Peptides against a protein of PDB entry 5K2M. Designs and how they scored, part 81

Target 1, 273 residues: chain A of PDB entry 5K2M
Amino acid sequence: MRIGITYTVLRREEMAIKERAGEFGEVVMLHEDDLLFPGNYDLDVVIIRNVSHFKALYTARLFESEGIPTVNSSRLIFEAGDKLFATLRLAGKVPVPEWKAALSEGGALRVPDSLGYPLVSKPVFGSWGRLLAKVNDRDSLEAVLEHRKWMKNPLYGIHYFQEFVEKPGRDIRSYVIGGEFVGAIYRYSNHWITNTARGGKAEPCSDPEVEELSVKAWEAFGEGALAIDIFESEKGLLVNEVNPNMEFKNAARVTGADMAGKLVEYAVEVAKT

## One batch from the design tools (peptide; made by RFdiffusion4, then SolubleMPNN)

Design b2_p15_7_s2 (from b2_p15_7, 8 letters changed)
Fold by OpenDDE base, seed 1:
Structure b2_p15_7_s2 (fold): chain B 273 residues (1-273), chain A 15 residues (1-15)
Amino acid sequence: as target 1 above (273 residues)
Amino acid sequence: DYFKEYDEELLKMLS
């Protein structure tokens, strides 16, 4: 078994994946600078750990074009890594926050007519709460939309909104790999954005309802390794988003779960398919 | 097959 691992930065996650992969076969570390296509890669599977969503997506697709399966697949990265496309998969399978999408400023200005205020404006791509805005009123909505007009990437013209969910000072991050629930954590923050990458604290979450919902959320996509963000709301648990390029160092530390091992095991299974 | 189906899906979604 020859396992490739693509990466941008050698983080704790990539080190753990490398270590576990070595137990299954030969490991080939591939920095982004090493990736040239078309290429002659002798690999049975590639674990995609590029930091950029788009770099990860294209890397996966490029290896697939060479007949090499990836974890995650380009399909999964594309659908799960886009907040709107992920919502489309999740909706109808699991409870999600109420949402609206608009393709113009004029359409976006009508979103409050259906969802009311406060709203959350999200870009369809991005991580770590980047460019999230709590929109409390018309003036704030107009400001967000005005700023979007001047952003260079045309994807900022895709307007995705959610209802603002009142959370108990925390949210939940769960991990499902190959359909198996691996673990979950609470992420605490005094800010309405509870991402641990922004200084939040993590604690273990042991809740059978979270486990069940997490697996169902994964089943909406049906493959791969996903981190799943869940809100505790007044109307129950809501699946907010998923991440096909998950960070898990904090979760692994606080839960003791072998997330790197589970990821490698899944990659080995994919290689054998 | 597996890869072809995914490619077609992605192309459709990106177009």
Scores: peptide ipSAE 0.007, ipTM 0.470, DockQ to the pose 0.028
Fold by OpenDDE base, seed 4:
Structure b2_p15_7_s2 (fold): chain B 273 residues (1-273), chain A 15 residues (1-15)
Amino acid sequence: as target 1 above (273 residues)
Amino acid sequence: DYFKEYDEELLKMLS
């Protein structure tokens, strides 16, 4: 078994994945600078850990073009890593926050007619709460839309909005790998964005409803390793988003779950399929 | 086939 691991930065997650992968076979660490295609790589599977969504996506597709399966697959990265496309998958299976998509400024200006204020503006791509905006009124909506016109990437012209969900000072991040629930944490923050990468604290979450919902959310995609962000709302649990390139160091630390091991085990299973 | 499990339209977007 030859396991590739692509990466941008050797984080705690990548170190853990490398270590666990070594128990199953030969490990080939592949920094982004090492990747050139076509490359005729001799690998049975590649674990994708590139930080950039797009680099991860293209890396996965490039390996797949050489007949090498990836975890996650390019399909999963594509669909799960785009907030709008992820919503389209999730909405058919699990409760999600009310959302609207608009493809023009004129359309976006009508979103409050449905969602009301406050609402949340999200780019369809991006991590760690970047460019999330709580839009409290018309003036702020206009400002967000104006700024989007001047952003370089045309994907910023895809307008994705959610209802603002009042959370109890926390959200939930769960992890599902190969359809198996691995663990979950509460992320605490005094800010409406509860991402631990922004200084939030994590505590273990042991809730059967979270586990069930997390698995259902994963089933909306049907493959791979996903982190799932869940809100505790007045109307119950809502699946906010999923992440096909998860950080799990805090979750692993807090829960004691062997997330790296589970990821590697799944990759090995994929390699054998 | 690894790709047969995927929607053809999705594959077109990824190809």
Scores: peptide ipSAE 0.007, ipTM 0.458, DockQ to the pose 0.026
Fold by OpenDDE base, seed 3:
Structure b2_p15_7_s2 (fold): chain B 273 residues (1-273), chain A 15 residues (1-15)
Amino acid sequence: as target 1 above (273 residues)
Amino acid sequence: DYFKEYDEELLKMLS
């Protein structure tokens, strides 16, 4: 068994994955600078750990074109890593925050007619709560839309909105790999954006309802390793988003779950199919 | 905060 691991930065996650992969076979570490295509790679499977969503997506697709399976697959990265595409999958299987998508400013201005205020504006791509806006009124909506006109990437012209969900000062991040629930944590924050990059404490989450919902959310995609972000709302648990390039260092530490091992085991099984 | 430093470093690298 020859296991490739693509990476941008050697983080604790990549170190743990490398160590566990060594128990199953030969490990080939592939920095982004090492990747040229078409190539002659002698690998049975590649674990994709590129930090950039787009680099991860293209890397996966390029290896697949060489006949080498990847974890995650390019299909999964594409559908899960885009907030709107992920919502389209999730909405048919699990409760999600109420959402609207518009393709023009004129369409976006009608969104409050259905969602009301306050609402949340999100780009369809991005991480760490970047460019999230809580929109409380018409003036704020117009301001956000005006700023979007001057953003260079055409994807910023895809207007994705959610209802604002009141959270109890925390959210939940769970992990499902190969259809198996691995663990979950609470992430605490004093800000409406609960992101560890802005400061926060993590604690173990042991809730059977979270476990069941997390597995159902994974089943909406049907493959791979996903981190799942869940809100505790007045309406109950809501699946907000999924992440196909998950960070798990903190969750592994807090829960004691062998997330790196589970990821490698899944990759080995993918290689055998 | 156990996670703040790691995430901030990642943000700087990807900014």
Scores: peptide ipSAE 0.008, ipTM 0.511, DockQ to the pose 0.185
Fold by OpenDDE base, seed 5:
Structure b2_p15_7_s2 (fold): chain B 273 residues (1-273), chain A 15 residues (1-15)
Amino acid sequence: as target 1 above (273 residues)
Amino acid sequence: DYFKEYDEELLKMLS
């Protein structure tokens, strides 16, 4: 078994994945600078750990074009890594925050007619809560839309909105790999954006409802390794988003779950399929 | 917060 691991930065997650992968076969670390295609790579599977969503997506697709399966697949990275496309998958299977998508400023200005205020503006791509805006009124909405006009990436012209969900000072991040629930954590923050990347503390989450919902959310995609962000709301648990390029350092530390091992085990299974 | 700083540093490296 030859396991490739693509990476941008050798984080604790990549080190853990490398270590665990070594128990299953030969490990080939592939920094982004090492990647040229077509490349005639001799690998049974590649674990995609590029930090950039787009680099991860294209890297996965390029390996797949060489007949090498990837974890995650380019399909999963594409569908799960886009907030709107992920919502389209999730909405048919699990409770999600109320959402609207608009393809123009004129359409976006009508979103409050259905969602009301406050609402949350999200780019369809991005991590660590970047460019999330809590929109409290019409003036704020107009300001956000105005700013988007000056952003060069055309994807900023795709207007994705959610209802603002009042959370109890925390959210939940769960992990499902190959359809198996691996673990979950609470992420605490006094800010409306509860992300550990913004200084939130993590604690173990042991809730059967979270476990069940997490598996169902994963089933909406049907493959791979996903981190799942869940909100606790007045109307129950809501699946906010999923991440096909999961960070799990804090979750692994807090829960003691062998997330790196589970990821490698799944990759080995994919290689054998 | 160490994790916040780490993530910010990582983001900076990727920007």
Scores: peptide ipSAE 0.013, ipTM 0.526, DockQ to the pose 0.087

Design b2_p15_7_s3 (from b2_p15_7, 6 letters changed)
Fold by OpenDDE base, seed 4:
Order: sequence, then structure tokens, then C-alpha cells
Structure b2_p15_7_s3 (fold): chain B 273 residues (1-273), chain A 15 residues (1-15)
Amino acid sequence: as target 1 above (273 residues)
Amino acid sequence: SYFDEEDEELLKMLS
């Protein structure tokens, strides 16, 4: 078994994945600078750990074009890594926050007619709460829309909005790999954006409802390894988003779950199919 | 830690 691992930066996650992969076969670490296509890669599977969503997506597709399966697949990265596309999948299977999408400023200005204020503006791509905006009023909405016009990436012209969900000072991050629930954590923050990457506290989450919901959310996509963000709301649990390029160092530390091992095991299974 | 510093740098790059 030859396992490739693509990466941008060697984080704790990549080191853990490398270590566990070594138990199953030969590990080939592939920095982004090492990637050139078409290539002659002698690999049975590639674990995609590129930081950039788009680099991860294209890397996966490029390996797939050479007959090498990836974890995650380019399909999964594409669908799960886009917040709107992910919402489209999730909304058919699990409770999600109310959302609207608009393809123009004129359309976006009508979103509050449906969602009201406050609402959350999200780019369809991004991580760590980047470019999330709590939009409290019309003036704020206009400002967000104006700024989006001047952003270079055309995807910023795709306007994705959610209702603002009042959270109890925390959210839930769960992990499902190959359809199996691996673990979950609470992420605490006094800010409405609860992200441990920004210095939030993490604690284990042991809730059967979270486990069940997480698996159902994964089933909306039907493959791969996903981190799942869940809100505790007055309406119950809501699946906010999923991440096909999961960070798990905090979750692994807090829960003791072998997330790296589970990811490698799944990759080995994918290689054998 | 080394990893903490890298995370901060990565966050800065992506911010």
C-alpha cells in the first residue's frame, strides 16, 4: 500500500496522518510544490490535506484523472466545501438554518423580506469565519454588498445568507468518517462566531442526538471524511455547514478519538475498492 | 509550540 498525503503546511493533523499511514504502508508526503500533472504517481490512494479549498479540489481531481482515488474525492470537496452546495445537500436530509441565495445585489436586497434581521452573510467558500458578517440592518447589508462588488473572485458575487441563530455561547463540531461517527466537541466563544482556531475552548460533546444528526448529515454526501458544524438553537439542532478539509487537532486532543487513524483506515478502504 | 505558531501564521495569511 502506497499512501500519498498532499499538504500545504505540516500541521499536527498532517503529522498524525503521516504517522498512522505508516502503519498501513509506504507514505509519500507531497507538498504542493511537489505536485505536477500529468505525473507518474505510484500511489494507491491520496489523502488530500491542502489548506486551500480550490487547491484541494483540483489536486483531488488531478489524481483521480490518473486513476488514483482520493480522500476526500473531488466530488465531495466540491459539494461540501461550497457552503451553498453543501446547504443544498443538507437541506434535504437534516435541519438547517433558514437560508437564501441571491445572484445579484437586487436579489440580495430582498433577502431580509424573507429572513428578516439579523441575518448572516457568508461567502460560499472560506474558513475560520472569514468574511462572515452579522447583518443587523439595511445599512449593513448595503455595505456588505458594496464590498462584495470590489472583491476579485467572482464567487463573492454569489450571495449566501442564513438566519442568525442565537447560540448558547458555543457550537458543536462533529466528525464523521466513512459514515462512522468519530467524535464531537463543543466550541466555546463569547463571540457569535465560535471557532477554536481563534482561541476558543473545546470540550467533549457526548450527545446521542448529535451523533445521529452528524451521521445523517454525512449521508447527505454519502462518502468521505467530514467535519460537521452544528448549532444548538431554540428550534433544536441545526446543521450549519460541513468541512471536507477538517482540522481535528483540538477535537482529537479533547476527545481522545483517533481521527487520524480513522481517516487513514478509510483511505485504505478506498484504495482497496 | 511549533504547530501553534504555524496555525497563527496560516490564519494570518488567510485573514
Scores: peptide ipSAE 0.015, ipTM 0.570, DockQ to the pose 0.082; fails the geometry check
Fold by OpenDDE base, seed 3:
Structure b2_p15_7_s3 (fold): chain B 273 residues (1-273), chain A 15 residues (1-15)
Amino acid sequence: as target 1 above (273 residues)
Amino acid sequence: SYFDEEDEELLKMLS
C-alpha cells in the first residue's frame, strides 16, 4: 500500500501520522510545493493535512478527480470546515447553540430580535478564534458590520451569529475517527475564547455523555476524522463546531490515545473500499 | 498539562 500525506507544515501530528503510516506501507510525504495537477500519482489513499481549509478542500478534490480517495474527503472538508454548513448538519442531530445567518447588513441588524444580546459574530471560515466578536449591544453590532463591509473576501458578507454561551472556564474537544470515539480533553482558559493556539491547560475528559454526543455529531456527517468542540452550558452539552483538519498533539499527550494510529487505520480502510 | 508553544507559533505564521 502507498499512503500519501499532504502537508503545509510538518507538525507533531504529521510526524506521528508518517511514523504510523510506515507500519502499513510506503509513505509519500507531499508538501504543498510538490502538488501539481493533473499528475500521475501512484497512491492508494491520501491523508490531507494542509493547514488551510481551502487548500485542503481543493487538494482533496484534485486527488479524488484522479481516482485517489482522501481522508478527509473533499465533501467532508466542505461541509465540516464551514461553520454555517457544519451547523446545518449538526442542528438536525445534536443540540447546538442558537444561531442565525443573515445575507445582508439589514438582515444582520435584526438578528438580536431573535438571539438577544450578548451574541457572537463568527466568520464562516477560519481557525483559532480569529475574527470572533462578542457583541453586547447595538453599537457593537453596527461596528462589526461596518468593519465586515470593508473586508475584501465576499465570504465575510455571510453573517453568522450564535448565542453567547457562558462556559465554566473550559470547553471540550473530542475526536471521532471512522465513527469510533478516540478521546476527549478539557481545554481551560480565562478568556471566553478557549483555544489551544492561545495557550491554556488541557486535561483528559472521561464523560460517557460526551462520548455519546461526539459519536452522534460525527454521524451527522457520516464519514472521516473529526475534532468536535463541545460547550458545557446551562442547557447541557452543546456541539459548537467540528474540524475536519484536526490538531491532536495535546489530546494525544493528555489522554494517551493513539490518534495518529487511528487516523492511519481509517485511511487504510478507505483505501480498501 | 499546558498547550504546546508550537500552536502559538503556527498561529503567528498564519496571521
Scores: peptide ipSAE 0.017, ipTM 0.589, DockQ to the pose 0.066
Fold by OpenDDE base, seed 5:
Formats: C-alpha cells, sequence, structure tokens
Structure b2_p15_7_s3 (fold): chain B 273 residues (1-273), chain A 15 residues (1-15)
C-alpha cells in the first residue's frame, strides 16, 4: 500500500495522518510544490490535505484523472465545500437553518421578505467565518450587496443567506468518516461566529441526537470524511454546514478519538475498492 | 482554548 498525502502546511493533523498511514504502508508526502500533472504517480490512494478549497478540489480531480482515488473525492470536495451546494444536499435529509439563494442584487433585496431580519450573508466558499455578515436591517443588506459588487471573484455574486440562529453561546462540531461517527465537541464562544472567536473552549459532546444527526448529514453526501457544524436552536438541532477539509486537532485532543487513524483506515478501504 | 497559537498563525498565513 502506497499512500499519498497532499498538503500546503504541515499541521498537527497532517503529522498525525502521516504517522497513522505509516502503519498501513509506504507514505509519500506531497507538498503542493511537488505536484505536477500529468504525472506517473505510483500511489494506491491520496489523502487530500491542501488548505485551499480550490487547490484541494483540483488536486483531487487531477489524481482521479490518473486513476488514483482520493480522500476526499473531488466530487465530495466540490459539493460539501460549497455552502450552497452542501445545503442542497443536506436540506433533503436533515434539518437546516432556513436559507435563500439569489443570483442578483434585485433578488437578494427580496430575501428578507422570506427570512426576515436578522439574517446572515455567507459567501458560498471560504473558511473560518470569513465574510460572514449579520444583516440586521435593510441598510446593512444594501451595504453587503454593494461591497460584493466590487469583489473580484464572480462567486461573490452568488448570494447565499441564512436565518440568524440564536445559539446558546456554543455550537457543535462533529466528525463522520466513512459513515462512522467518530466524535463531537462543543465549541464555546461569546461571539455569534464561534469558529473565529478568540478564547473559545472546546469540550466533548456526548449526545445521541448529535450522533444520529451527524450520520444522517454524512449520508446526504454518501462518502468521505466530513466535519459537520451543528447549531442548537429553539427549533432543535440544525446542520449549518459541512467541511470536507476538516481540521480536527482540537477535537481529537478533547475527545481522545483517533480521527487521523479513522481517516487513514477509510483511505485504505477506498484504495481497495 | 479552541484556538491555540498555531491556529492563529495559520489564520494569519491564510489571510
Amino acid sequence: as target 1 above (273 residues)
Amino acid sequence: SYFDEEDEELLKMLS
């Protein structure tokens, strides 16, 4: 078994994955600078750990073109890594926050007619709460839309909105790999964007409802390794988003779950299919 | 904490 690991930055996750992969075969670390296609890669599977969503997506697709399966697959990275496409998958399977998508400024201005205020403006791509905006009123909505016009990436013209969910000072991040629930944590924050709040703490989450919901959320995609962000709301648990390029060092530390091992085991399984 | 110093540095690098 020859296991490739693509990466941008050698994080604790990549180190843990490398160590665990070594138990199953030869490990080939592939920095982004090492990648050139078409190539003659002698690999049975590649674990994709590029930091950039798009770099990860294209890297996965390029290896797949060489007949080498990837974890995650380019399909999963594409569908799960886009907030709108992920919502489309999730909405048919699990409770999600109310959402609207608009493809024009004129359409976006009508979103509050359905969602009301406050609402959240999200780019369809990005991580760590970047460019999330809590929109409290019409003036704020107009401002967000105005700024989006001047952003260079055309994807900022895809207007994705979600209801503002009042959280109990925390959210939940769970991990499902190959359909198996691996673990979950509470992430505490005094800010409405939990993922970017300084001074937040993580604690283990042991909730059967979270486990069940997490597995169902994964089943909406049907493959791979996903981190799942879940909100505790007055309406119950809501799946906010999923991440196909998951960070797990804090969750692994807090829960004691062998997330790196589970990821490698899944990759080995994928290699054998 | 949820974010340690390494997480902050990574975020800065990606910003």
Scores: peptide ipSAE 0.009, ipTM 0.569, DockQ to the pose 0.073
Fold by OpenDDE base, seed 1:
Structure b2_p15_7_s3 (fold): chain B 273 residues (1-273), chain A 15 residues (1-15)
Amino acid sequence: as target 1 above (273 residues)
Amino acid sequence: SYFDEEDEELLKMLS
């Protein structure tokens, strides 16, 4: 078996994936600079580890066009990597934070009529809490919308909002690969945005309710490897978002789960289908 | 266990 691994930066995750993939066959590391299409690649499957959502999406689709399956698929990357499209999948299966989407400034200004204040403004794409805004009042909403007008990417004109969820100083990140729950962590932060870029600590999360909810969230998409962000709210667990290009260095370290191995095993299964 | 600071370099690449 020949396993491709596309990457932007050789992180701990990519190193672990490479090592585990070597146990199943020949590993072909493909930096973004190596990716030219059409390319006549001789690969049975490609694990997509490009940092950019869009580069990952297009890379997956390009390999698929040559008859080579990818983990994750371009379909999954597209639907899970867009916060609004992911919400549309999740909302039919699991509890999610209340949300509203608007396609204009005029529409966005009416969002508080439904969600109230405070609310959270999110871009539909992006990572590490970039361009998240806690909107406490009308003045703040107007400011966010004004700034969005001057942003070059037209996707910033798609206005996605959530209710502000009061969290107990932490959130949960779980991992589901091929429908199997692999592990979960608590991410602690004193900031309302809980991610690695904001600092904090990680601890193992062993909660059967988290496990069940995580699997159900994965089933909303029905394939691939997903990280799932879950909030502990006053009204129970809420699935906030999913990530089809998951980072798992901290989670693997804290839980001891073989996340890289599970990802490779799933890729091998995909190759054989 | 604390989060790694390595994410700052990734953010710079995406800027």
Scores: peptide ipSAE 0.016, ipTM 0.583, DockQ to the pose 0.180; fails the geometry check

Design b2_p15_7_s4 (from b2_p15_7, 8 letters changed)
Fold by OpenDDE base, seed 3:
Structure b2_p15_7_s4 (fold): chain B 273 residues (1-273), chain A 15 residues (1-15)
Amino acid sequence: as target 1 above (273 residues)
Amino acid sequence: DYFKELDEELLKELS
């Protein structure tokens, strides 16, 4: 068994994945600078750990074009890594925050007619709470839309909105790999954006409802390794988003779950399919 | 205490 691991930065997660992969076979670390295509890669499977969504997506697709399966697959990265596309999958299977998408400024200005205020503006791509805006009124909406017009990436012209969900000073991040629930944590923050990538406290989450919902959310995609972000709302648990390139060092530390091992085991399974 | 999923330097670079 030859296991490739693509990466941008060697984080604790990549080190753990490398270590566990070594128990199953030969490990080939592939920094982004090492990736040229077409190439003659002698690998049975590649674990994709590129930080950029787009780098991960294209890397996965390029390996697949050479007959090498990836974890995650390019299909999963594409569907799960776009907030709107992920919502389309999730909405048919699990409770999600109310959402609207608009393709023009004129359309976006009508979103409050459905969602009301406050609402949240999100780019369809990006991580760590970048360019999230809580929009409290018409003036704020107009300002956000005006700024978006001057952003060069055409994807910023895709206007994705959610209802603002009042959270109890925390959210939940769960992990499902190959359809198996691996673990979950609470992420605490005094800010309405609770992402621990910008700082926070994590505690273990042992809730059967979270476990069940997390598995159902994974089933909306049907493959791979996903981190799942869940809100505790007045109307119950809501699946906010999923991440096909999950960070897990804090979750692994807090829960004691062998997330790196589970990821490698799944990759080995994929290699044998 | 508080921790980060990404170190501050990496987060700054990716922002």
Scores: peptide ipSAE 0.010, ipTM 0.536, DockQ to the pose 0.068
Fold by OpenDDE base, seed 4:
Structure b2_p15_7_s4 (fold): chain B 273 residues (1-273), chain A 15 residues (1-15)
Amino acid sequence: as target 1 above (273 residues)
Amino acid sequence: DYFKELDEELLKELS
């Protein structure tokens, strides 16, 4: 078994994945600078750990084009890593925050007619709460839309909005790999964005409802390793988004779950299929 | 914390 691991930065997660992968076979670390396609890669599977969503997506697709399966697959990265596409999958299976999508400024200006204020503006791509905006009024909406006009990536012209969900000072991050629930944490923050990458604290989450909902959310995609963001709302649990390129160091530390091992085990399973 | 620093640098780069 030869396991590739693509990466941008050697983080705690990549170190853990490398270590665990070594128990299953030969590990080939592939920094982004090492990647050139078409290539002659002798690998049974590649674990995709590129930081950039797009780099991860294209890397996965490139390996797949050479007959090498990836974890996650390019399909999963594509669908789960786009917040709007992910919402489309999730909405058919699990409760999600109310959302609207608009393809023009004129359309976006009508979103409050449906969602009201406050609402949340999200880019369809991005992580760590980057470019999330709580939009409290018309003036704020206009400002966000104006700024989007000057952003270089055309994807910023895809306007994705959610209702603002009042959370109890925390959200939930769960992890499902190969359809199995691995663990979950609470992420605490005094800010409406509760991402631990922004200094939030993590605590274990042991809730059967979270576990069940997380698996259902994963089933909306049907493959791979996903981190799942869940809100505790007055309406109950809502699946906010998923991440096909998950960070898990905090969750692994807090829960003691062998997330790296589970990821490797799944990759080995994929390789054998 | 080395990893904390990396996270911050990564955030800065990606922001």
Scores: peptide ipSAE 0.010, ipTM 0.529, DockQ to the pose 0.082
Fold by OpenDDE base, seed 5:
Structure b2_p15_7_s4 (fold): chain B 273 residues (1-273), chain A 15 residues (1-15)
Amino acid sequence: as target 1 above (273 residues)
Amino acid sequence: DYFKELDEELLKELS
């Protein structure tokens, strides 16, 4: 078994994955600078750990074009890594925050007619809460839309909105790999954006409802390794988003779950199919 | 907090 690991930065997650992969076979670390296609890579599977969503997506697709499966697959990265596409998958299977999508400023201005205020503006791509805006009123909505006009990436013209969910000072991050629930944590923050990468405190989450919901959320995609963000709301648990390029160092530390091992085990199984 | 610093290992990849 020859396992590739693509990466941008050697984080704790990549180090853990490398270490665990070494127990299953030969490990080939592939920094982004090492990648050139078409190529003749002697690999049975590639674990995708590029930081950039788009780098991860294209890297996965390029390896797949060489007949090498990836974890995650380019399909999963594409569908799960886009907040709107992920919502489309999730909405048919699990409770999600109320959402609207608009393809023009004129359409976006009508979103509050359905969602009301406050609402959250999200780019369809991005991580660590970048460019999330809590929109409290019409003036703020107009401002966000105005700024989007001057942003260079055309994807910023895709207007994705959610209802603002009042959270109990925390959210939940769960992990499902190959359909197996691996673990979950609470992420505490007094800010409406909860993210451990931004200094949030993590604690173990042991809740059967979270476990069940997490598996159902994963089943909406049907493959791969996903981190799942869940809100505790007045309406119950809501699946906010998923991440096909998960950070898990905090969750692994807090829960003791062998997330790196589970990821490698799944990659090995993918290699055998 | 929104303005809390990200892990230093990731900062260079955010720009």
Scores: peptide ipSAE 0.009, ipTM 0.537, DockQ to the pose 0.092
Fold by OpenDDE base, seed 2:
Structure b2_p15_7_s4 (fold): chain B 273 residues (1-273), chain A 15 residues (1-15)
Amino acid sequence: as target 1 above (273 residues)
Amino acid sequence: DYFKELDEELLKELS
C-alpha cells in the first residue's frame, strides 16, 4: 500500500495523518511544490490536505485523471466545499438555516423581503469565516454589495445569504468519515463568528441527536470525510455547512478520537475498491 | 460559518 498525502502547510493534522498512514503502508508526502501533472505517481490512494479549496479540488481531479483515487474525491470537494452547493445537497436531507441565493445586486436587494434582517452574507468559497458579514439593515446590505462589485473573483458575484441564527455562544463541529460518526465538539466563542484561535474553548459533545444528524448530513454526499458544522437554534439543530478539508487537531485532543487513524483507514478502504 | 476553527498561525503564514 502506497499512500500519498498532499499538503500546503505541515500542520498537526498532516503530521498525525502521516504517522498513522505509516502503519498501513509506505507514505509519500507531497508538498504543493512537489506536484506536477501529468506525472508518474505510483500511489494507491492520495489523502488531499491542501489548504486552498481550489488547489485541493484540482489536485484531487488531477490524481483521479491518473487513475488514483483520492480522499476526498474531487466530486466531494466540489460539492461540499462550496457553501451554496453544499446547501443544495443538505437542504433535502437535513434541517438547514433559511437561505437565499441571488445572481445580481438587484436580486440581492430583494433577499430581505424573504429572510428579513439580520441576515448573514457569505461567499460561496473561503475558509475561516473570511468575508462573512452580519447584515443588520439596508445600508449595510448596500455596503456589502458595493464591496463585492470591486472584488476580483467573479464568484463574489454569487450572493449567498442565510438567516442570522442566534446561537447559545457556541456551535457544534462533528466528524463523519466513511459514514461512521467519529466524534463531535462544542466550540465556544463570544463573537457571532467563532475564532477558536482567539481563545475559543472546545469541549466534547456527546449528543445522540448530533450523531444522528451528522450521519444524515454525510449521507447527503455519500462519501468521504466531512466535518459538519451544526447550530443549536431555537427551532432545533441546523446543519450550517460541511467541510471536506477539515481541521481536527482540537477535536482529536478534546474527544480523544483517532480522527487521523479513521481518515487513513478510510483511505486504505478506498484504495482497495 | 458563524463558528469556525481557525489556526491563527496558519492565517499569519497565508497572509
Scores: peptide ipSAE 0.009, ipTM 0.515, DockQ to the pose 0.096; fails the geometry check

